# Peptides against a protein of PDB entry 4ASU, part 211

Target 1, 270 residues: chain A of PDB entry 4ASU
Amino acid sequence: ATLKDITRRLKSIKNIQKITKSMKMVAAAKYARAERELKPARVYGVGSLALYEKADIKTPEDKKKHLIIGVSSDRGLCGAIHSSVAKQMKSEAANLAAAGKEVKIIGVGDKIRSILHRTHSDQFLVTFKEVGRRPPTFGDASVIALELLNSGYEFDEGSIIFNRFRSVISYKTEEKPIFSLDTISSAESMSIYDDIDADVLRNYQEYSLANIIYYSLKESTTSEQSARMTAMDNASKNASEMIDKLTLTFNRTRQAVITKELIEIISGAA
Target 2, 83 residues: chain B of PDB entry 4ASU
Amino acid sequence: FTFASPTQVFFNSANVRQVDVPTQTGAFGILAAHVPTLQVLRPGLVVVHAEDGTTSKYFVSSGSVTVNADSSVQLLAEEAVTL

## One batch from the design tools (peptide; made by RFdiffusion4, then SolubleMPNN)

Design b2_p22_1_s3 (from b2_p22_1, 13 letters changed)
Fold by OpenDDE base, seed 2:
Structure b2_p22_1_s3 (fold): chain B 270 residues (1-270), chain C 83 residues (1-83), chain A 22 residues (1-22)
Amino acid sequence: as target 1 above (270 residues)
Amino acid sequence: as target 2 above (83 residues)
Amino acid sequence: DEALAELLARRAEAAAFLAALA
């Protein structure tokens, strides 16, 4: 490579490093906010799941309609955040299909669609876009819940798949169950709640769905911002290493050029 | 007893004497060993009676309350504020 | 003659530089 070529590459990588450093700072700020907001959201969300854990809701084997909700976002450059969710969605879909279940998919965030559309297009009901530009609100979760309930797909059981935040350097893709109103109302384990009015139960399930979606969004957002921060840090380090290598190459090449010019002067070939 | 909104936690696995909640069918008191039930909240007053005799008051918008067989209670309000 | 002298001077300087690098 010529000195000019190396200089051009150096300039390009230095610019990339500036961008990645800037993105790291932005991600760090978003992460800090997300982590603060996750604390109460986790208590709230875990509380919403308590009924299903305690009641041990069972779906009859003859019920075959299963809904998978994958929770992520629209934005990239966050490591394996999206692919992790998609991988688990694929695995779950395959397992359910092997068990003779009908599977439909909802994607929260455009990245889920981007990854799965080619192979699972026939299973998609809807994809929610514009996820990740701002922190998710309970209102956002309610809109998603409402859209799901109005989708016309009468699922029996479902799975919501999202990344649970563990630490600034760790997340885990998890699955939580969702149940239709019919499944809840007909579950034997719910007999202790038989005195509950049907309208009350319907409203309760609407809140539960919104609550779980909200919780998943908050976990996902925190995980994503943390992962992006880490990814941008790694990118910045990699850029730094490349700059160092290219600088050494530049210096060596410059010396070689000087030596060549001196030899040409000595030999009279110039 | 757990009482939270999406943005704030008021009680987390706490022991309380009684919780009065506003539901769509009216207000009711949740005592120790209350029968399992599911209810939906209406806008109104929540009163938490602590074991030491102190009372805390909250205004809630909408949400749900769950009383489980194990006597655990989850009060989940969409919005809640301390009074 | 001046051009030759300049060329010879440059060659001498280059040779000295290369010798110092070796």
Scores: peptide ipSAE 0.006, ipTM 0.812, DockQ to the pose 0.003
Fold by OpenDDE base, seed 5:
Structure b2_p22_1_s3 (fold): chain B 270 residues (1-270), chain C 83 residues (1-83), chain A 22 residues (1-22)
Amino acid sequence: as target 1 above (270 residues)
Amino acid sequence: as target 2 above (83 residues)
Amino acid sequence: DEALAELLARRAEAAAFLAALA
């Protein structure tokens, strides 16, 4: 490579490093906020899921319709955040299909659709875009829940798949159950909750869905920002190493050029 | 007893004596070993009676309340504030 | 603008990758 080529590469990588460092700082700020907001959201969301765990709601085997909700965002450069969710969605979809279930998919965040479009496009009901620019609110979750409930797709049970935050350096892709109103109403295990008004139960389920979606969004956001921070840090370090290597190459090449020129001058060949 | 909004936790798996909640079907008190039930909240006053005899009051908007067979209670309000 | 920064980062990364392969 010529000195000019090396210089151009150095400049490019230095610019990348600057950008990645900046993005790291932005991600760090967003992570800090997300983590704070996740604390109450987790209690709230886990509380909403408690009924399903305690009631041990089961869907009859003859019921075939299953909904998968994948939760991520629109934003890239966050390591394996999106691919992890997509991978589990694919696995779940395949398992359900093998069990003779009909599977439909909802994507929260455009990245889910981007990954699954080629293989699962026909299974998508809707994709929610414009996710990840601002922290998700309960209002956002309510909109998603409402859209789902009004989609016209009658599912029996479903799965919401998202990245649960563990620590600044760790997340885990998780799956939580969702159930249709009909499934809840018909569940034998719900008999202990007798004399519940049908309208009350409907409203309850609407809140439950919104609650779970909200929780998943908060977990996802925190995981994403943490992962992005780590990814950008790694990118910055990699860039630094490359800069060092190229700088050495530049110096060696420059010395060689100077030596050659000097020899040419001394020899009179120039 | 768990009482939370999306943005704030008031009680997390706490032991309380009684919780009074405003529901769409009517206000009721949740005592120890209350029968399992599901209710939807209406805007109104929540009163938490602690075991030590202290009483805390909250305003809640919409939401849900769950009483499970194991006596666990989840009060989940969309909005809630301490009074 | 975060979106712009991301776009620029992606472009730069792609360029660097291509340059490294050459």
Scores: peptide ipSAE 0.018, ipTM 0.831, DockQ to the pose 0.011
Fold by OpenDDE base, seed 1:
Structure b2_p22_1_s3 (fold): chain B 270 residues (1-270), chain C 83 residues (1-83), chain A 22 residues (1-22)
Amino acid sequence: as target 1 above (270 residues)
Amino acid sequence: as target 2 above (83 residues)
Amino acid sequence: DEALAELLARRAEAAAFLAALA
């Protein structure tokens, strides 16, 4: 490689490093906010899931319709955040299909659709786009919940798949159950709950769904920002190492050129 | 007893004497041995009676309340403020 | 003559540089 080639490459990598450092800082700021907002959201969301855990709601085996909701975002450059969710969605869909279940998919965030469109396009009901630019609100979750409930798809049970935040360096893809109103109302374990009006139960279920979606969005956002911060940090470090290597190569090449020129001058071969 | 909104936690697995909640079916007092039930909140006043005799008041917009067989209670409001 | 002088000057500088590296 000529000195000119090395110089051009150095300039390019230095520019990339500046971009990745900037992106790291932006992700760090968003992460800090997301982590703060996740604390109450987790209490709220886990509280909403408590009924399903305590009541041990079971879906009859003859029920075949299963809904999978994958939660991520529209934005890339965040490591394995999207692929992790998609991988688990694929696995779950395959398992359910093998069990003779009908599977439909909802994607929260465009990246899920991007990954699964070729293999699972026929199973998609809807994809919610414009996710991840701003922190998710309860209003956003409510809109998603409402659209699902009004879709006309009569699922029996479902799964919401999202990345749960563990730490700045760790997330885990998890699944939480979603139940239809009919499944809840017909569950034997619900008999212990006294004098529940059908309208009350319907409204309760609407809140429950919105709550769970909100919780999943907050977990996903925090995980994503943390992963992006880490990815950009790694990219910056890799760029730094490459710059160092190329700088050494440049210096060696420059010295060789100078030496050659000096020899030519001394020998008169010029 | 857990009482939270999406953005704030007021009580997390706390022991309380009584919680008065505004439900769509009417005002409801939740005691320690209350039967399991599910209710939805209407806009109104929540009153928490602590074991030490202190009373705290909150305004809630909407949400849900769950009383479980194990006497655990989850009060989840869309919006809530201390009064 | 100027070209020759310049060449000789460069040679002298190169020789001095090489000697300093030695």
Scores: peptide ipSAE 0.005, ipTM 0.809, DockQ to the pose 0.003
Fold by OpenDDE base, seed 3:
Structure b2_p22_1_s3 (fold): chain B 270 residues (1-270), chain C 83 residues (1-83), chain A 22 residues (1-22)
Amino acid sequence: as target 1 above (270 residues)
Amino acid sequence: as target 2 above (83 residues)
Amino acid sequence: DEALAELLARRAEAAAFLAALA
């Protein structure tokens, strides 16, 4: 490589490093906010899931319609955040298909579609875009819930797959259940909740769905920002190492050029 | 007893004496060992009676309330403010 | 330009990934 080539590459990598450092700081700020907002959201969301855990709702085996909601975002550069969700979605879809169930997919965030569109395009009901630019709100979750309920797909049960935040260095892809109104209404374990008005139960389930979606979005966002911060830090470090290597190469090459020029001068061959 | 909105937690697994909630079918009081039920909140006043005798009032918009067989209660409001 | 920053960051990650594999 010529000195010019090395210099160009150095400049490029230095610029990249500046960008990755900046992105790290932005991600750090977003992470800090997301973590603060996750605290109440987790209490809220886990509270909503408490019914399903305590009631141990089971879907009859003869029911075959299953919904998978994958939660991520539109934005990249966050390590394995999207691929982790997609991997679990694929696994779940394959398992359900092998069990003879019909599977439909909802993607929250464009990255889910980007990963799964080739293999699962026919299973997608809807993909929600413009996710991850701003912190998710309960309103956003409500819109998603409403769209799902209005999709016309009469699922029996479903799963929402998202990254649960553990720490700044750790997340785990998890699955939480989603149940249709009919499944909840027919569940034997729900008998202790007798005399519930059908309209009340419907409304309750709408809130529950929105609550779970909201919770998943908050977990996902926190995980994503943390992962992005880490990814950008790693990128910055890698860039630094590459700069050091290229700088060494530059210096060696420069010395070689100088030596060559000196030899030419001394030999009179120039 | 858990009482939260998406953005704020008021009670987290707390022991309370009584919670009065506004539901679409009418206001009711949740006491210890209340029968399991599911209700939807209407805009109105929530009153929490703590074990220490203190009473706290909240305005809630919409949401849900769950009373489980184990006497755990989840009051989840879309919006809630302390009064 | 956030889009440019993201693109450049991706390239950096890719480059870093490639460098780590090498």
Scores: peptide ipSAE 0.012, ipTM 0.828, DockQ to the pose 0.011

Design b2_p22_1_s4 (from b2_p22_1, 13 letters changed)
Fold by OpenDDE base, seed 1:
Structure b2_p22_1_s4 (fold): chain B 270 residues (1-270), chain C 83 residues (1-83), chain A 22 residues (1-22)
Amino acid sequence: as target 1 above (270 residues)
Amino acid sequence: as target 2 above (83 residues)
Amino acid sequence: DELLEELLRRREEAKAFLEALK
């Protein structure tokens, strides 16, 4: 490679490094906010799930309609965040199909659709786009919940799949159950609860769904921002290493050129 | 007893004497060993009576309250403010 | 960096020498 070629490559990589460093800082700021907002969201979301855990709501085996909600975003450059969710969705869909269940899918974020469109397009009910630019709000979750309930798909049970935040360097793809109003109403374990009006139960279920979706969005957002920060840091480090290698090559090449010129001058061949 | 909104936690697995909640069917007090129930909140006043005799008041917009068989209570409000 | 500086110095000296021989 000529000195000119090396210089051009160096300039290009240095520019990439600047961009990745900047993106890292932006991701870090968003992560810090997301982590703070996740703390109360966990208490709220886990509180909403408490009924289902304590009542041990079971879906009868003869019920066939299953809903899968995958939660991610529209934004890339965050490592395996989207692929992890999609992978688990695929696995769950395949297992349910093998068990004779009907499976429908809701995607939160365009990346889920992008990954699954070719293989699962017929199973998609709806995809929510424009996710990830702004932090998710309870209003956003309520809109998703409402759309789900009004979709016309009368599921018996469902699963919400999202990345749970563990630490700045760790997340885990997890699944939480979603139950239809009919499933909750018919559950034997619900008999211990005092006479609950049907309208009350319906409203309660609507809140529960919104709460769980909100929780999943907050977990997903925090995981995504942390993963993006890590990805940009890694990219910056890789760029740095390449810069160092190219700089060494440049110096060696320059020395060789100078040496050749000196020999030519001394020999009179110049 | 857990009382939270999406953005704020007021009580997290705390022991309280009594919680008065505004529900769509009316206001009721949740005491120790209350029977399991599910209710939906209406806009109104929540009053938490602590074991030490202190009383805290909150305004809630909407949400849900769950009383479980194990005497755990989850009060989840869409919006809540300390009064 | 030291080697490069030395080589550059030698190059300039060599050029000056050749010019002086003309």
Scores: peptide ipSAE 0.023, ipTM 0.807, DockQ to the pose 0.004; fails the geometry check
Fold by OpenDDE base, seed 4:
Structure b2_p22_1_s4 (fold): chain B 270 residues (1-270), chain C 83 residues (1-83), chain A 22 residues (1-22)
Amino acid sequence: as target 1 above (270 residues)
Amino acid sequence: as target 2 above (83 residues)
Amino acid sequence: DELLEELLRRREEAKAFLEALK
């Protein structure tokens, strides 16, 4: 490699390092906000899931329609965030198919679609784009919930798959159940609940769905920003190491060039 | 008793004496060992009566309330403010 | 770094010598 080539590469890597450092800082700021906003969101979301856990709602085996909601974002450079969700979605879809279930997929965030489109294109109902630029709001979750309910796909049960935030260095891909109104209304375990008006139950389920989606978005966002921060830090370190290596190569090459020039001068003067 | 909005937690697994909630079917009080029920909130006043005798008032916009068999209660409001 | 500096020094000396011979 010529000195010029090495210099060009050095400049390029230095620029990349600047970008990754900047992205790290942005991710850190977004992470800090996301973590703060996750605290109440978790209480809120877990509260919504409490019914399903306590009532132990089961879907009858004869019910075949299953919905998978994968929650991620449109934005890359966040490690295994998207692939983890996609992997879990694939696994769940395969298991459900093996059990004779019909599976449809909703992707929250374009990255889910990009990963699964080739293999699962026929199972996708809708993909929500423009996810991850701004912190998710309850309004966003409500829109997704409404779209799902209006999609015309009458699922019996479903799975929402998202990355749950554990710590700045750890997330876990998890699945939470979603149930149709019919499944909830027909569940034997719901018999202990006092006479619930059908309209009330419908409205309740709509809130529940929105709540769970909101929760999943908040968990996902926090996990994503944390993972991005880590990824950008690693990229910055890798760039630094590469800069050091190239700098050494540059110095050695420069010495060789100078030595050659000296030999030429001496031989030509001679 | 858990009372939260998407952005704020007011009570988290707390013990309370009574919670008055505005529901679409009517306002009712949740006491200890209330029968399991699901309700949807209407805009209105939530009153939490603590065991120490203190009363807290909140305005809620909409949401849900769940009373479980284990006497756990989840009051989840879309928007809530302390009054 | 020391070697590079020495080489650079020698280069300058060689150039100066060649100029003096012109």
Scores: peptide ipSAE 0.025, ipTM 0.813, DockQ to the pose 0.004
Fold by OpenDDE base, seed 3:
Structure b2_p22_1_s4 (fold): chain B 270 residues (1-270), chain C 83 residues (1-83), chain A 22 residues (1-22)
Amino acid sequence: as target 1 above (270 residues)
Amino acid sequence: as target 2 above (83 residues)
Amino acid sequence: DELLEELLRRREEAKAFLEALK
């Protein structure tokens, strides 16, 4: 490579490093906010799931309609965040199909559809876009919940799949159950609950769904920002190493060029 | 007893004597041995009676309340403020 | 970068020598 080529490459990598450092700082700021907002959201969301854990709601085997909700975002450059959710969605869909269940998929965030469109396009009901630009609100979750309930798909049970935040360096893809109003109302385990009006139960279920979606969005956002921060840090380090290597190459090449020029001068004088 | 909104936690697995909640069918008190039930909240006053006799008041917008067989209670409000 | 400095010195000396021969 000529000195000119090496110089051009150095300039390019330095610019990339500047961009990745900037993105790291932005991700760090968003992560700090997300982590702070996740604390109450986790208590709220886990509280909403308590009924389903304690009531041990079972769906009859003759009920075959299953809904999978994958939660991520529209934004890339965050490591394995999207692929992890998609992988678990694929596994769950395959297991359910093997059990003779009908499976429909909802994607929260465009990246889910981008990964699964080739293999699972026929199973998608809807994809929610414009996710991840701003921190998710309860209003956002409520809109998603309402649209799901009004989609016309009468599922019996479902699964929401998302990345649970563990630490700045760790997340885990998890699944939580979702049940239809009909499944809850007909569950034998619910008989211990006092006579509940149908309207009350419907409203309760709407809140429950919104609560769980909100919780999943907050976990996902925190995990994503943390992963992006790590990814940008790694990219910046890799760029730094490449700059060092190219600088050494530049110096060696420059010496060689000067040596060649000297030889040409001497040979031309002879 | 757990009482939270999406943005704030008021009680997390706390022991309380009684919780008064505003529901669509009317206000009712949740005691330690209350039967399992599900209710939805209407805008109104929540009153938490601690075991030590202290009383805390909150205004809630909407939400849900769950009383489980194990006597655990989850009060989840869309919006809530301390009074 | 002592090598670079030495090479640059030699280059200038060579150029000066060639000019003197003209």
Scores: peptide ipSAE 0.029, ipTM 0.811, DockQ to the pose 0.003
Fold by OpenDDE base, seed 5:
Structure b2_p22_1_s4 (fold): chain B 270 residues (1-270), chain C 83 residues (1-83), chain A 22 residues (1-22)
Amino acid sequence: as target 1 above (270 residues)
Amino acid sequence: as target 2 above (83 residues)
Amino acid sequence: DELLEELLRRREEAKAFLEALK
């Protein structure tokens, strides 16, 4: 490589390092906010899931329609955040198909669609875009829930797949169940609940779905920002190492060029 | 007893004496060993009676309340404020 | 850096020498 080429590469990598450092700081700020907002959201979301855990709602095996909701975002450069969700979605879809179930997919965030479009395009009902630019609100979750319920796909049961936040250095892709109104209303385990009006149950389910989606969005956002912060830190360190290597190469190459010039001068003087 | 909104937790797995909730079918009090039920909240007043005899009042917009067979209660409001 | 400075010095000396021969 010429000195000019090395210099150009050095400049480029230094610029990338500046960008990655800046992105790390932005991600850190967003992470701190997301973590604070996740605390109440987790209590709220876990509370919404309590019924399904306590009632042990089971879907009859003859019911075939299954909905998978994958939760991520539109934004990249966050390590394995999107691929982990997509991988679990693929695995779940394959398992359900092997069990003779019909599977439809909803993607929250454009990255899910980007990963799964080629292999699962026919299973996608809808993809929600513009996720991850701003912190998710309950209003956002409600819109997603309503659109799902109005999609015309009458699922029996489903699963929501998202990254649960564990720590600044750890997340886990998890799956939580979602149930249709018909499945809940027909569940034997629900018989212990006193005469619930059908309209009440419908409204309850709508809230439950919105609550779970909201919870998943908050977990996903916190995980994503943490992962991005880590990814940008790693990128910055890698850039630093590359700069050091290229600097050494530059110095060696420069010495070689000077040596060559000296030899030419000495040889021409003879 | 758990009482939360998306942005705030008021009670987390707490023991309370009674919770009065506004539902679409009317207001009712949740006491110890209340029968399992599901209800939807209407805008109104939530009153929490603590075991120590203190009462706390909240205004809620909408949401759900669940009373489980194990006597656990989840009150989940879309919006809630302390009064 | 020390080697580079030495090489640059030698280059200048060599140039001066060549000019003095002309």
Scores: peptide ipSAE 0.023, ipTM 0.817, DockQ to the pose 0.004

